Peptides against a protein of PDB entry 8OXM. Designs and how they scored, part 93

Target 1, 371 residues: chain A of PDB entry 8OXM
Amino acid sequence: FKAEFRLAGGVNLPKIIDCVGSDGKERRQLVKGRDDLRQDAVMQQVFQMCNTLLQRNTETRKRKLTICTYKVVPLSQRSGVLEWCTGTVPIGEFLVNNEDGAHKRYRPNDFSAFQCQKKMMEVQKKSFEEKYEVFMDVCQNFQPVFRYFCMEKFLDPAIWFEKRLAYTRSVATSSIVGYILGLGDRHVQNILINEQSAELVHIDLGVAFEQGKILPTPETVPFRLTRDIVDGMGITGVEGVFRRCCEKTMEVMRNSQETLLTIVEVLLYDPLFDWTMNPLKALYLQQRPEDETELHPTLNADDQECKRNLSDIDQSFNKVAERVLMRLQEKLKGVEEGTVLSVGGQVNLLIQQAIDPKNLSRLFPGWKAWV

## One batch from the design tools (peptide; aimed at target 1 H187)

Design b2_p29_1_s4 (made by RFdiffusion4, then SolubleMPNN; from b2_p29_1, 16 letters changed)
Fold by OpenDDE base, seed 5:
Structure b2_p29_1_s4 (fold): chain B 371 residues (1-371), chain A 29 residues (1-29)
Amino acid sequence: as target 1 above (371 residues)
Amino acid sequence: MTESEKLNLEEFKKKALERAEALLKELLK
């Protein structure tokens, strides 16, 4: 290990450490503290299984449809080592860095990222109509710029085109796999982009199985398909490559129904895998900047003495697990809002839900739905 | 839940676990 470390930013201030392997190669590692990496480790295994299913299918293999994975080594209930994806950057750092973000560089006359966030925070407790109006004003004055990521990184036109396709395929695969697994909390710091491959790496997998819908501000979109995410695809946006890659991914998932249900069932009933949303985690994920001052999380270890009768906990857990499995089965059958949809119909509904400004305006302001 | 429904759920969980371990072993081969 080198004696020096870097901070990756964010609330938990993860440490980037450089390690020399027995092969003489330097490898970066991310050390997270105060976070349960077991959920990330389990979800990485599920992503690896989804990748195996995608590689077995000729149509998804030809399109190189994969979800990017990283190694997670949990060391304790509150610490572990992640493989740092060298040459990745959070999409939020590229887009909305306060000093030299792409929005500031390419759109200097638009609203600042801070002004957008402030406007959406001011309406957080307001009606859905007021949230929608302010969100539309923010969107009008904060135009997408993520097309410039590939243009800055890939100067050769043939390489640029190939990398834009790799990006679009990565968004499609991760969006559909993420929807099937009910992956939430897809804010701009939880999605990394690889500066060499243009593929996305999803991190912080602590909101799964649609547990984002039971947050104080419920998640209203199936995945992140915001204006900058779409702008990175180029002139066709969600049409053509993205839609076809979503449909082919969904086809593989639906045809693998028994396998996916069996895997998720094991995980839901694994006593070592805490996937349930608790009130403290919900407060942490949707904490207001004004509330940061007083809640020192003196997570006193002693308040685990909620003597909820073991029987009532187990019955409530089983009912939630059954509901998750039923909803997963519905998704894999193409059942949406009580109607059975084709793969194309289901993918179309999910795209429309994800890009709907009414759904986006209802999200927690920390999710940054205007980016 | 009746005791019979609890037993059926535990037996279902056990069979699901065994099938998933078998599928995981086949996927990892």
Scores: peptide ipSAE 0.010, ipTM 0.382, DockQ to the pose 0.021
OpenDDE base, seeds 1, 2, 3, 4: peptide ipSAE 0.009, 0.012, 0.007, 0.000; ipTM 0.363, 0.396, 0.364, 0.258; seed 2 fails the geometry check

Design b2_p29_2 (made by RFdiffusion4)
Pose (drawn by RFdiffusion4):
Structure b2_p29_2 (pose): chain A 334 residues (1-279, 317-371), chain P 29 residues (1-29)
Amino acid sequence: FKAEFRLAGGVNLPKIIDCVGSDGKERRQLVKGRDDLRQDAVMQQVFQMCNTLLQRNTETRKRKLTICTYKVVPLSQRSGVLEWCTGTVPIGEFLVNNEDGAHKRYRPNDFSAFQCQKKMMEVQKKSFEEKYEVFMDVCQNFQPVFRYFCMEKFLDPAIWFEKRLAYTRSVATSSIVGYILGLGDRHVQNILINEQSAELVHIDLGVAFEQGKILPTPETVPFRLTRDIVDGMGITGVEGVFRRCCEKTMEVMRNSQETLLTIVEVLLYDPLFDWTMNPFNKVAERVLMRLQEKLKGVEEGTVLSVGGQVNLLIQQAIDPKNLSRLFPGWKAWV
Amino acid sequence: EEEEEKEEFDERKLEGKERLMEEEREERE
């Protein structure tokens, strides 16, 4: 074990350690004290199940739809460890970096990230109209730059298109799975983009199962589909590869709702921390019912096709009205 | 600045957890 450890930041102060194995290769691990990773263990297990189901299905096998997973090992009710992701860079560090940010490098005339943050801080005390107006003004003077990422990393057109297609597929699959699992904490620091495969990886998974509505600032979107992601998917935008991949993933999930419920039914017997405190779990049953409703497409008794559900999700995600009410730190304009 | 942003997110998560605990108590009552 290495004698030094680093802090990853945050109120809980997670610890980063390096271990040298028998082969001598250093491996980085993240021990997360005062936090419960059992929910993250369930998230990783369902991620692996979805990846296996996508691999089994011939329709998705050809499209090579995969979910990037990292191992999470719970060690106690209030602690655990997880595998650190190597060869990845944060999206916000690439895009909105103060020093060498992509938006500053490409569009110096546009508003800086500090100006947008100041405006968002000044407008959180205002009403809905002023928030919508400021958001539209910010979007008018802040054009997406993320489309140049592969253009700056993959000079060969074939490799560039391959990486772009893999990025689009991974974004579609991750967005579908996150909507199904109710993942809400999807700001720029929770998503890591690989420098080689260009596939997005979700690392935080801190809050899910429709927990953003519990937060003071409700999450009005099921997944992150901001202007930067859509522009980086290509000229076609959400239409094309993203829609088709979402439809295929939704079909696979509808076909495997039995396996998904079997995986998620680990609850009701060993409830994790933050639940059933302050004295057939209540919230566990509620989230199981919500997941079942999402999977069956019933909701409030209404039937919805896979294409219609995908279109509704796209409309909700790209709607500026929903983006205006989001948390300023979520970086909806970014 | 990055650390401050992470702290803000963690504070929000903590507030959410407190609210969830209070709601469970009120439902039980």

Design b2_p29_2_s1 (made by RFdiffusion4, then SolubleMPNN; from b2_p29_2, 14 letters changed)
Fold by OpenDDE base, seed 4:
Structure b2_p29_2_s1 (fold): chain B 371 residues (1-371), chain A 29 residues (1-29)
Amino acid sequence: as target 1 above (371 residues)
Amino acid sequence: SLNQEKEQFGLLILEGRERLRKELAEERE
């Protein structure tokens, strides 16, 4: 290990440590100090299984539909080593960094990322109608720029086209698998893009099994398909390659129902895998930037001794696990809102839900649904 | 095979469960 560490941005201040392997190769390691790396590790294993399913199907294999995975070595409940995805950047850093963000570079006359966030925070406690109106104003004055990622990185037109297709396929695969696993909306800092492959890497998988719907501000989208995510696909947007890749991924997921149910059932009852939303996790995920100043580090880990009657916790847990399994079974049958949909119908509904400005306007402003 | 991957995954989870049960028991003593 090198003595030098870099802080990655974000609330948990993950430490990037350069490690020289016995093979003489430098490997960047992300050391997360407070994140449940067990959850990330488990979800990476689920993604590997989904990748195995996708590789077995001829149509998904031909399209190279895969979820990018990374190695997670959990050291404890609160510590571990992530293999840092070398040559990746958070999409949020590319888009909305303070100095050289793509929005500022390509759209200097648009609202700043800060102005957008401020406007949406001001309406956070207001009606859905007021949220929608302000969201539409923000969107009008904050136009998508993520198309420029591939244009900056890939100057050769043939390479650019191939990489844009790789990106579109990666978004499609991760969106559908993310929906099946109930990952919900992914914060822009928790989506990395590989600067060489243009594929997405999803990190910090702390919200799964639709637990984002029980947050203080519930998630209203099945996955992140914001305007910049769509803009990265180029002029076709969600049509053509993206839609077809979603449909082919969904087809594999639905045809693998028994496999996926068995895997998720084992996970839901895994006592190591705290997938349940707790109030502290909910507060952390939806904490306001203004409230960050007063959280003294002194919330000792020890007060988990709240002897809540084990019986009531177990019964509540089992009921939540059963509901998650039932909802997963519905998704894998194509049951949406009590109606059985075809793969194309289900994928269409999910895309429409994910891009609907009414749904996006209702999301937690901290997750920047306008990006 | 997919079944072997399921079994390996199931085993990893079972081993994880047993470890946590031990860790949580040791933290209570």
Scores: peptide ipSAE 0.019, ipTM 0.356, DockQ to the pose 0.027
OpenDDE base, seeds 1, 2, 3, 5: peptide ipSAE 0.015, 0.032, 0.000, 0.000; ipTM 0.326, 0.484, 0.296, 0.233; seed 2 fails the geometry check

Design b2_p29_2_s2 (made by RFdiffusion4, then SolubleMPNN; from b2_p29_2, 16 letters changed)
Fold by OpenDDE base, seed 3:
Structure b2_p29_2_s2 (fold): chain B 371 residues (1-371), chain A 29 residues (1-29)
Amino acid sequence: as target 1 above (371 residues)
Amino acid sequence: MLDEEKKQFGLLIKEGRERLKRELAEERA
């Protein structure tokens, strides 16, 4: 290990360390403290399985549909080492960095990222109608710029085109698999983009199995398909390549129902895999910036002494696990709102839900639905 | 402050779980 570390941004201030391997190669690693990386590790295994399913299918293999994975080594319940994805940047860092973000560079007359956040925070406790109106005003004055990522990184037109396709395929694959697994907390810091491949790397997989829906401000979108995410696809937006890649991914997921159900069942009943939403996790995810100063909960492990009758916890847990499995089965059958949809119908519904400004306006302001 | 906030979020999570229970029950009916 090198003696020096860098801080990655964010609440938990993860430490970026450089390690020299026995092969003499330098490897950057992210040391997260106070995070349970077991959930990330488990979800990475599920993504690897999904990748295996996608590679077995000819149509998804031809399209190179994959979810980017990273190595997670849990060291404890509250610490682990992540393989830092060398050559990745958070999409939020590229888009909405206060100093040199793409929005400021390409749209200097638009609202600042801070102004957008402030406006949405001011209406956070207001009606859905008021949230929608302010969200539309924010969106009008904060136009997407993510198309410039590929334009800045890939100067050769043929390479640029291929990388934009790789991006679009990565968004499609991760969106559909993320939806099937009920992956939440897809804010702009939890999605990295690889500066060489243009593929997305989803990190911080702590909200899964639709546990984002039980947050104080529930998640109202199946995945992140915000205006900048769409802008990165280029002129076709969600049509053509993205839609087709979603459909082909969904087709593989639906055709792999038994495998996916079996895997998720094992995970849901794994006593070492705490996937359930708890009050502290909810507070962490939806804390206000004004609350940041005191909320270093030393999660003392010892506050397990809320001896709620173990029996009532277990019965409540099993009932939640069963519901998650049933909802997963419905998704894999194409059951949406009590109706059986075709792959194309289901994908269309999900796209519409994800881009609906009414759904986006209802999200927690920290999710930055206008980006 | 932390304990009262934890308690409030605990109630909100409970309410969220009961909402999700109703939604999933309505989807089954």
Scores: peptide ipSAE 0.026, ipTM 0.447, DockQ to the pose 0.088
OpenDDE base, seeds 1, 2, 4, 5: peptide ipSAE 0.011, 0.006, 0.011, 0.018; ipTM 0.340, 0.296, 0.318, 0.416

Design b2_p29_2_s3 (made by RFdiffusion4, then SolubleMPNN; from b2_p29_2, 11 letters changed)
Fold by OpenDDE base, seed 3:
Structure b2_p29_2_s3 (fold): chain B 371 residues (1-371), chain A 29 residues (1-29)
Amino acid sequence: as target 1 above (371 residues)
Amino acid sequence: MIEEEKKLFDELILEGKERLKRELEEERK
């Protein structure tokens, strides 16, 4: 280990450490403290399985549809070493870094990221109508800039086009697979972009199986398809390449229904895989910056001795697991709101849900739906 | 505890991969 560490951005300030392997190679590692990296490790394996499905299908293989994966080495229940995705940056760091963020650089007359956050926090407890009005005002005064990521990194026009295509494919693949798995908490710090490949790396996979819908502020979008995410695709936005890649990914997922159900079933009944939303996790994910001061969660393991009879916990867990499997089966059948949709219909619905400013305005302000 | 948890996790993952492999072999028939 080198004596120097860097802080990765975000609430947990994970430590980036440089490790020299026995092979003499330097490897950056992210040390997350207090996070259960087991969930990340599980979800990375599910992503590897999804990648295997995508590589077996000729249409998705030709499109190079993959979810970027990283190695997770859990060191303890509360600590682990992520193989830091060297050459990745959080999209939030690129977009909304307070000093040198792309929004400030390219849109200096727009609202600051702080002003946007403040405006949305002020209406957090207000009606959906008030949230929508303020969100629209924020969006009007905070215009997307993520197109500049590829323009800054890839000066050659042919490379730029290829990388924008890789980005669009990565967004599509991760969005659809993330939706199938019910991946939540897709805030701008939990999505990294590879500075060389323009592919997205999803981190912090601790909200899965639609557990984001049971947060105090429920998640109202199937995946992150915010204005900056769309802006990175270029002039076609969600049309053309993105839509087609979503459809082809969804086709593979739906055609691999049994496989995906079996995998998820094994994982849901794994006693070591804490996928369930607990109140402490919910509080942690939706903490206000103002509330950071008092809650040192002394996660004393002992205070989960609410001795609910082991039988009632087990029955409640089993019912939640069954519901998750049933909902996963519905998604894989194209059942949305009680209606069976075609792949194109389902993908269209998901895109519309993800870009709807009414849905986006309802998200927790920490999710930064205006970015 | 942690090594047993990791081992069980690795086993569940291996089992999940083997199930996945079997199902993918069945879907190919």
Scores: peptide ipSAE 0.012, ipTM 0.347, DockQ to the pose 0.023
OpenDDE base, seeds 1, 2, 4, 5: peptide ipSAE 0.012, 0.012, 0.000, 0.006; ipTM 0.379, 0.357, 0.228, 0.247; seed 4 fails the geometry check

Design b2_p29_2_s4 (made by RFdiffusion4, then SolubleMPNN; from b2_p29_2, 13 letters changed)
Fold by OpenDDE base, seed 5:
Structure b2_p29_2_s4 (fold): chain B 371 residues (1-371), chain A 29 residues (1-29)
Amino acid sequence: as target 1 above (371 residues)
Amino acid sequence: SMDKEKEEFDRLREEGIKRLREELKEERE
């Protein structure tokens, strides 16, 4: 083990450690000390299955559509080591890390990341109209810069174009797989980017099966498709490659309905897999240390709102599991708001929901929807 | 198409490097 460690961003500030294996290879390891890594381990198995389905289909295989996976090594019930590829960085570290962040470097006259967060926290308890107006002001004065990630790492234009394509495919695959599984808490510290491949690595898989919708501040987007995420795709944005990769991923998921339902059913009833949202977990996810300094006076309101939203979930575990399976079946049939959609129609609806500034303005400020 | 993407890459990279150089001057004053 090297004596040097970096903190990955996020609620638990996981430690990134560099380890030299017995084979002489350096491996980057994330040490989480507080999270139940069992949920991450289970979700990695589901991602590996999704990758197997994507590799069997000729169209998704030709496009190399995969969700990046990592090894989870349990050290205890509440701690483990995540082994991932060396040369990953949180997208939040690249974009908004103090004065060295890409927003500061490329847009020095824009609002600071702190000013944006402060403005959105000031309106957190306001109307949806006031949240929308302030979010639009923040977005106007905080312009996307994530295109510069590939431009800094890949100086050759042909390599740059290939890596931008790899990034766009990775966003598409992870967005659709994440939507099908109801993956939440997709803040900028829970998404890593590989500096060599430009592929995304999703970490902290503790909000799944749409449990983000029952948080005190409900999640209003199907996946992260914020302005910087789109800026990394280049001039075409969400059109062309991204949309087609989403459609091909969704087609494979819908055609694999029986397999996906069977596996998710086994997982939902596994007594070792705690996927349910509990009050303490909900509070922990929406009381981030970065937010604590200004929100201290209103803790009593957030506790009551969390208790109310969770008391309405006084449904037996079985009824919650049945509802999750029913909603998964609807997604895999293309049922949205009681209407059966084509793959293209469903993907279009999801993209529109994910980029809608009204939905983005309603998210918890710690999700950083303006990034 | 690839030539236009290359020209746009080179332009945006030069603009980004220029902004970084301007910021590094302001920090020295």
Scores: peptide ipSAE 0.013, ipTM 0.371, DockQ to the pose 0.012
OpenDDE base, seeds 1, 2, 3, 4: peptide ipSAE 0.000, 0.000, 0.012, 0.000; ipTM 0.259, 0.287, 0.395, 0.293; seeds 3, 4 fail the geometry check

Design b2_p29_3 (made by RFdiffusion4; failed a check: too like the target's own chain)
Pose (drawn by RFdiffusion4):
Structure b2_p29_3 (pose): chain A 334 residues (1-279, 317-371), chain P 29 residues (1-29)
Amino acid sequence: FKAEFRLAGGVNLPKIIDCVGSDGKERRQLVKGRDDLRQDAVMQQVFQMCNTLLQRNTETRKRKLTICTYKVVPLSQRSGVLEWCTGTVPIGEFLVNNEDGAHKRYRPNDFSAFQCQKKMMEVQKKSFEEKYEVFMDVCQNFQPVFRYFCMEKFLDPAIWFEKRLAYTRSVATSSIVGYILGLGDRHVQNILINEQSAELVHIDLGVAFEQGKILPTPETVPFRLTRDIVDGMGITGVEGVFRRCCEKTMEVMRNSQETLLTIVEVLLYDPLFDWTMNPFNKVAERVLMRLQEKLKGVEEGTVLSVGGQVNLLIQQAIDPKNLSRLFPGWKAWV
Amino acid sequence: DEEEEFEERVNERLEELRGEEFEEALLEE
């Protein structure tokens, strides 16, 4: 074990450690004290199940739809450990870096990230109209730059297109799975982009199962489909590869709702922390019902096709009205 | 019903406090 450890930041102060194995290769682990990773363990298990189901289905096997997973090992009710992701860079560090940010490098005339943060801080005390107007003004003077990422990393057109296609597929699959699982904490620091495979990886998974509505600032989108992601998917935008991949993933999930419910039914017997405190779990039953409704496409008794559900999700995600009410730290304009 | 509504209100308040601290930590970033 290495004698030094680093802090990853945050109120809980997670610890980063390095271990040298028998082969001598250093492996980085993240021990997360004062937090419960049992929910993250369930998230990783359902991620692996979805990846296996996508691999089993011939329609998705050809499209090579995969979900990037990292091992999470719970150690106690209030602690655990997880595998650190190597060879990945944060999206916000690439895009909105103060020093060498992509938006500053490509569009120096556009508004800086500090100006946008100042405007968002000044407008949080305003009403809906002023928030919508400021958001539209910010979007008018802040063009997406993320489309140049593979352009700056993959000079060969074949490799560039391969990485772009893999990025689009991974974004579609992750977005579908996050909507199904109600993942809300999807700001720039929770998503890591690989420098080689160009596949997005979700690392935080801190809050899910429709927990953003509980937060003071409700989460009005099911997944992150901001202007930068859409521009980086290509000229076609959400139409094309993203829509088809979303439809295929939704079909696979509808076909495997039995396996998904079997995986998620681990609750109601060993409830995790933050629940059933302050004296057939209530919230567990509620989230199971919500997941079942999402999977069956019933909601309030209404039937919805896979294509219609995908179109509705796209409309909700790209609607500026929903993006205006989001948390300013979520970087909806980014 | 009254007891269950009361217990849910206390839990919801607790979750609101944690949420406020969570958003404050993000803004400090």

Design b2_p29_3_s1 (made by RFdiffusion4, then SolubleMPNN; from b2_p29_3, 20 letters changed)
Fold by OpenDDE base, seed 2:
Structure b2_p29_3_s1 (fold): chain B 371 residues (1-371), chain A 29 residues (1-29)
Amino acid sequence: as target 1 above (371 residues)
Amino acid sequence: KEEEKKREEKELKKLEEKGKKLLEDLLSK
């Protein structure tokens, strides 16, 4: 192991460690806690199944629609190593790094990432109207720059074009599959970009099955489709390639309804897969600077066994699992807000929800909806 | 078309069984 480590970002501050193998090869390793690794490992398998569905369909195979997966290797009962994708960087590190971030380099007269965060934190407890106004001011003074990622990394115009298409396809596939699985916590440190492929790698998959909607600040978007995410697609934005790739991914997901339901049902009732949102996890995900002082280290997981009767916990769990399965079935039928939509109608609704500045302004400031 | 759909369904069932087995193998470790 090298003595130096880097933080990958995310809530659990995963450590990137460079390891020299017995073969003399350097390998980057992501070190996370056990429970996070198990959740990530399970979701990586679900992504592999989704990738297999996408590879079988001629239209999605032709478009090379895939979710990037990583290998989880358990090291111990409390630690594991993710095989870190070599040449992968958090989109947040590229965009909003304090010294060398793309926003500072290309837009030096815009608000700093810190100023944007501060402004949104000041209105966090305010009305939705006040949040919207401040979010619009932040967005006006913090213009997207993610187009420069592909321009910096891919100097050849033909390679640049192919990589921008790979990026757009990766965003589309991960957005739709992420929506079907109800993935949350899609902040800029939980989404990595491969510097060679321009494909996205989603990490920290602990918020699934729409459990982000029961956070103290509910998640209001189906996936991350913020201004920088869209800017990386180039001049067509969400139109053309992105929309068509979303539609083709959604077609495969809807046509695979029985398989996806059976897989998710097995996962929901697996006692070893803790997908439920708990108060400690919710606090950790949306911790306020004011709340740091009251986390006495004595909250052992054992002491908040508030003996709610095991029966009431089990009944509550079963009712949540049933609601998750029903909502998954609705999504796979194209049922949105009680109406059956076509694939194109459903994808359009999801895109509109994801880009709506009213929805984006309501997100937790740590999600950085202006990026 | 119907034979292709039946082949896709049979392949989907094989994926479901592989998925279940991969899940069971992950959960058993």
Scores: peptide ipSAE 0.027, ipTM 0.476, DockQ to the pose 0.017
OpenDDE base, seeds 1, 3, 4, 5: peptide ipSAE 0.027, 0.025, 0.012, 0.024; ipTM 0.528, 0.469, 0.289, 0.449

Design b2_p29_3_s2 (made by RFdiffusion4, then SolubleMPNN; from b2_p29_3, 18 letters changed)
Fold by OpenDDE base, seed 3:
Structure b2_p29_3_s2 (fold): chain B 371 residues (1-371), chain A 29 residues (1-29)
Amino acid sequence: as target 1 above (371 residues)
Amino acid sequence: EEEEEEREKKEREELEERGKKLLEDLLKK
C-alpha cells in the first residue's frame, strides 16, 4: 500500500489507495468506508449477465455494446476493495474539479461549480417553478464542455472518432441497463470515465430497483443524460448512434425478460442483499454539507422494542419485492404509464424524461443536474 | 423458430443456473 491516498469525490470521500500487487503492478483500489460493497458486487454480476445477453445478440455484439464492470472484493459488510479501473477518472473530477475542472478551463466566464451549487441549494425547499427558473439560469450560465474530454485524450482524428463512438455506446448501454435495473444516485462522482477507452464505469450501485424514487427528494430521471453527458457524444447528441444503441440494448433486454426477471427475483429475496431504502441511507445520500455537524452518531441503541411483529416486516418486504418485480416486468414489456410502447417509443420516452429540464430541476442539488 | 426458442430456453436455463451458482459463491464468502 502506498502511504498516499486520493479522495474520490462524493459524500463518503472514498479513498483511492494505490496498491502494489505481488506481481509488481500498481492497482488503484477504492476503499469505501461505509458503503455496502455487497450491493456493488451483486450488481456487477447482473451487469456481467447483461453483457452476456448483449454479446449473444448479433446487433448488440456488432455495436460492441457492453456495460463496464469492475472487480469488487468485499472485505466486510461495510468495507472492501474495489479494483479501481486503472486509468479511470470521475466525470465530476474532470468537469467540475475546484482547481482545474474542464468548465473552469474552457468556460472561465461561466458560473463556477460552487455558484451553481449555491443557487440550486437556495431554492431546494422552494416550488418546482422556482427550481426550474433557477435551474434554467444556471444552465444558461454553465455551458457544457464534456466534448473536450475526448479532444484532450485522443489527438488523432480517427482515434478521437472511435473513442467518441465508444463513449456514446457506453452511455447508451449503461443508461438502458441502469433503467431496467432501476439504478439511481447517478451523480457525477458515481460515474467514471476510462481515459483510454472513453467508456463509462458506474460505481456505487446501492440505489437500485427504483429506490431513488423514495428518497426525500425523489429521482425524476431514468438515468443521467445531462448536458455534459450529451456534449460528450458530439454534434448529434442523443440522436443517431445513442438512440440506436439504446433501442438495440432495450430490444435485447425485452427479449431476455424471463432471464432478467428470474435473476432479479433471486436477488430481491437474497437476505444478504439489502437493496431496500432505509431512512438512514436516504438521509446519508441526500445529506447537506451543513447537516454534517449535527449527525453525531447517537445511534444509542435504545432498544425500544417496538415489536413490530417480524411477520409484518416480512410481509411489507415481500410486498415491496413483488412491486419491484411487477415494475421490472412492465419495463421489459414496454409498459410506461399504463401504455404499451414499442422499443423506439419506450426509448424515446426515457430520453425525453432524462433531458427534460423540469425533471432535472427537481433533483437533489448534490446530483448536479446542470453538469 | 422452434429450434431457436429451444436454444434460447436452454441459454436462459444456463444463465439461471450460473446466477444461482454465483449467488451461492457470494453466500459462502
Scores: peptide ipSAE 0.016, ipTM 0.299, DockQ to the pose 0.018
OpenDDE base, seeds 1, 2, 4, 5: peptide ipSAE 0.000, 0.013, 0.000, 0.000; ipTM 0.308, 0.330, 0.303, 0.293

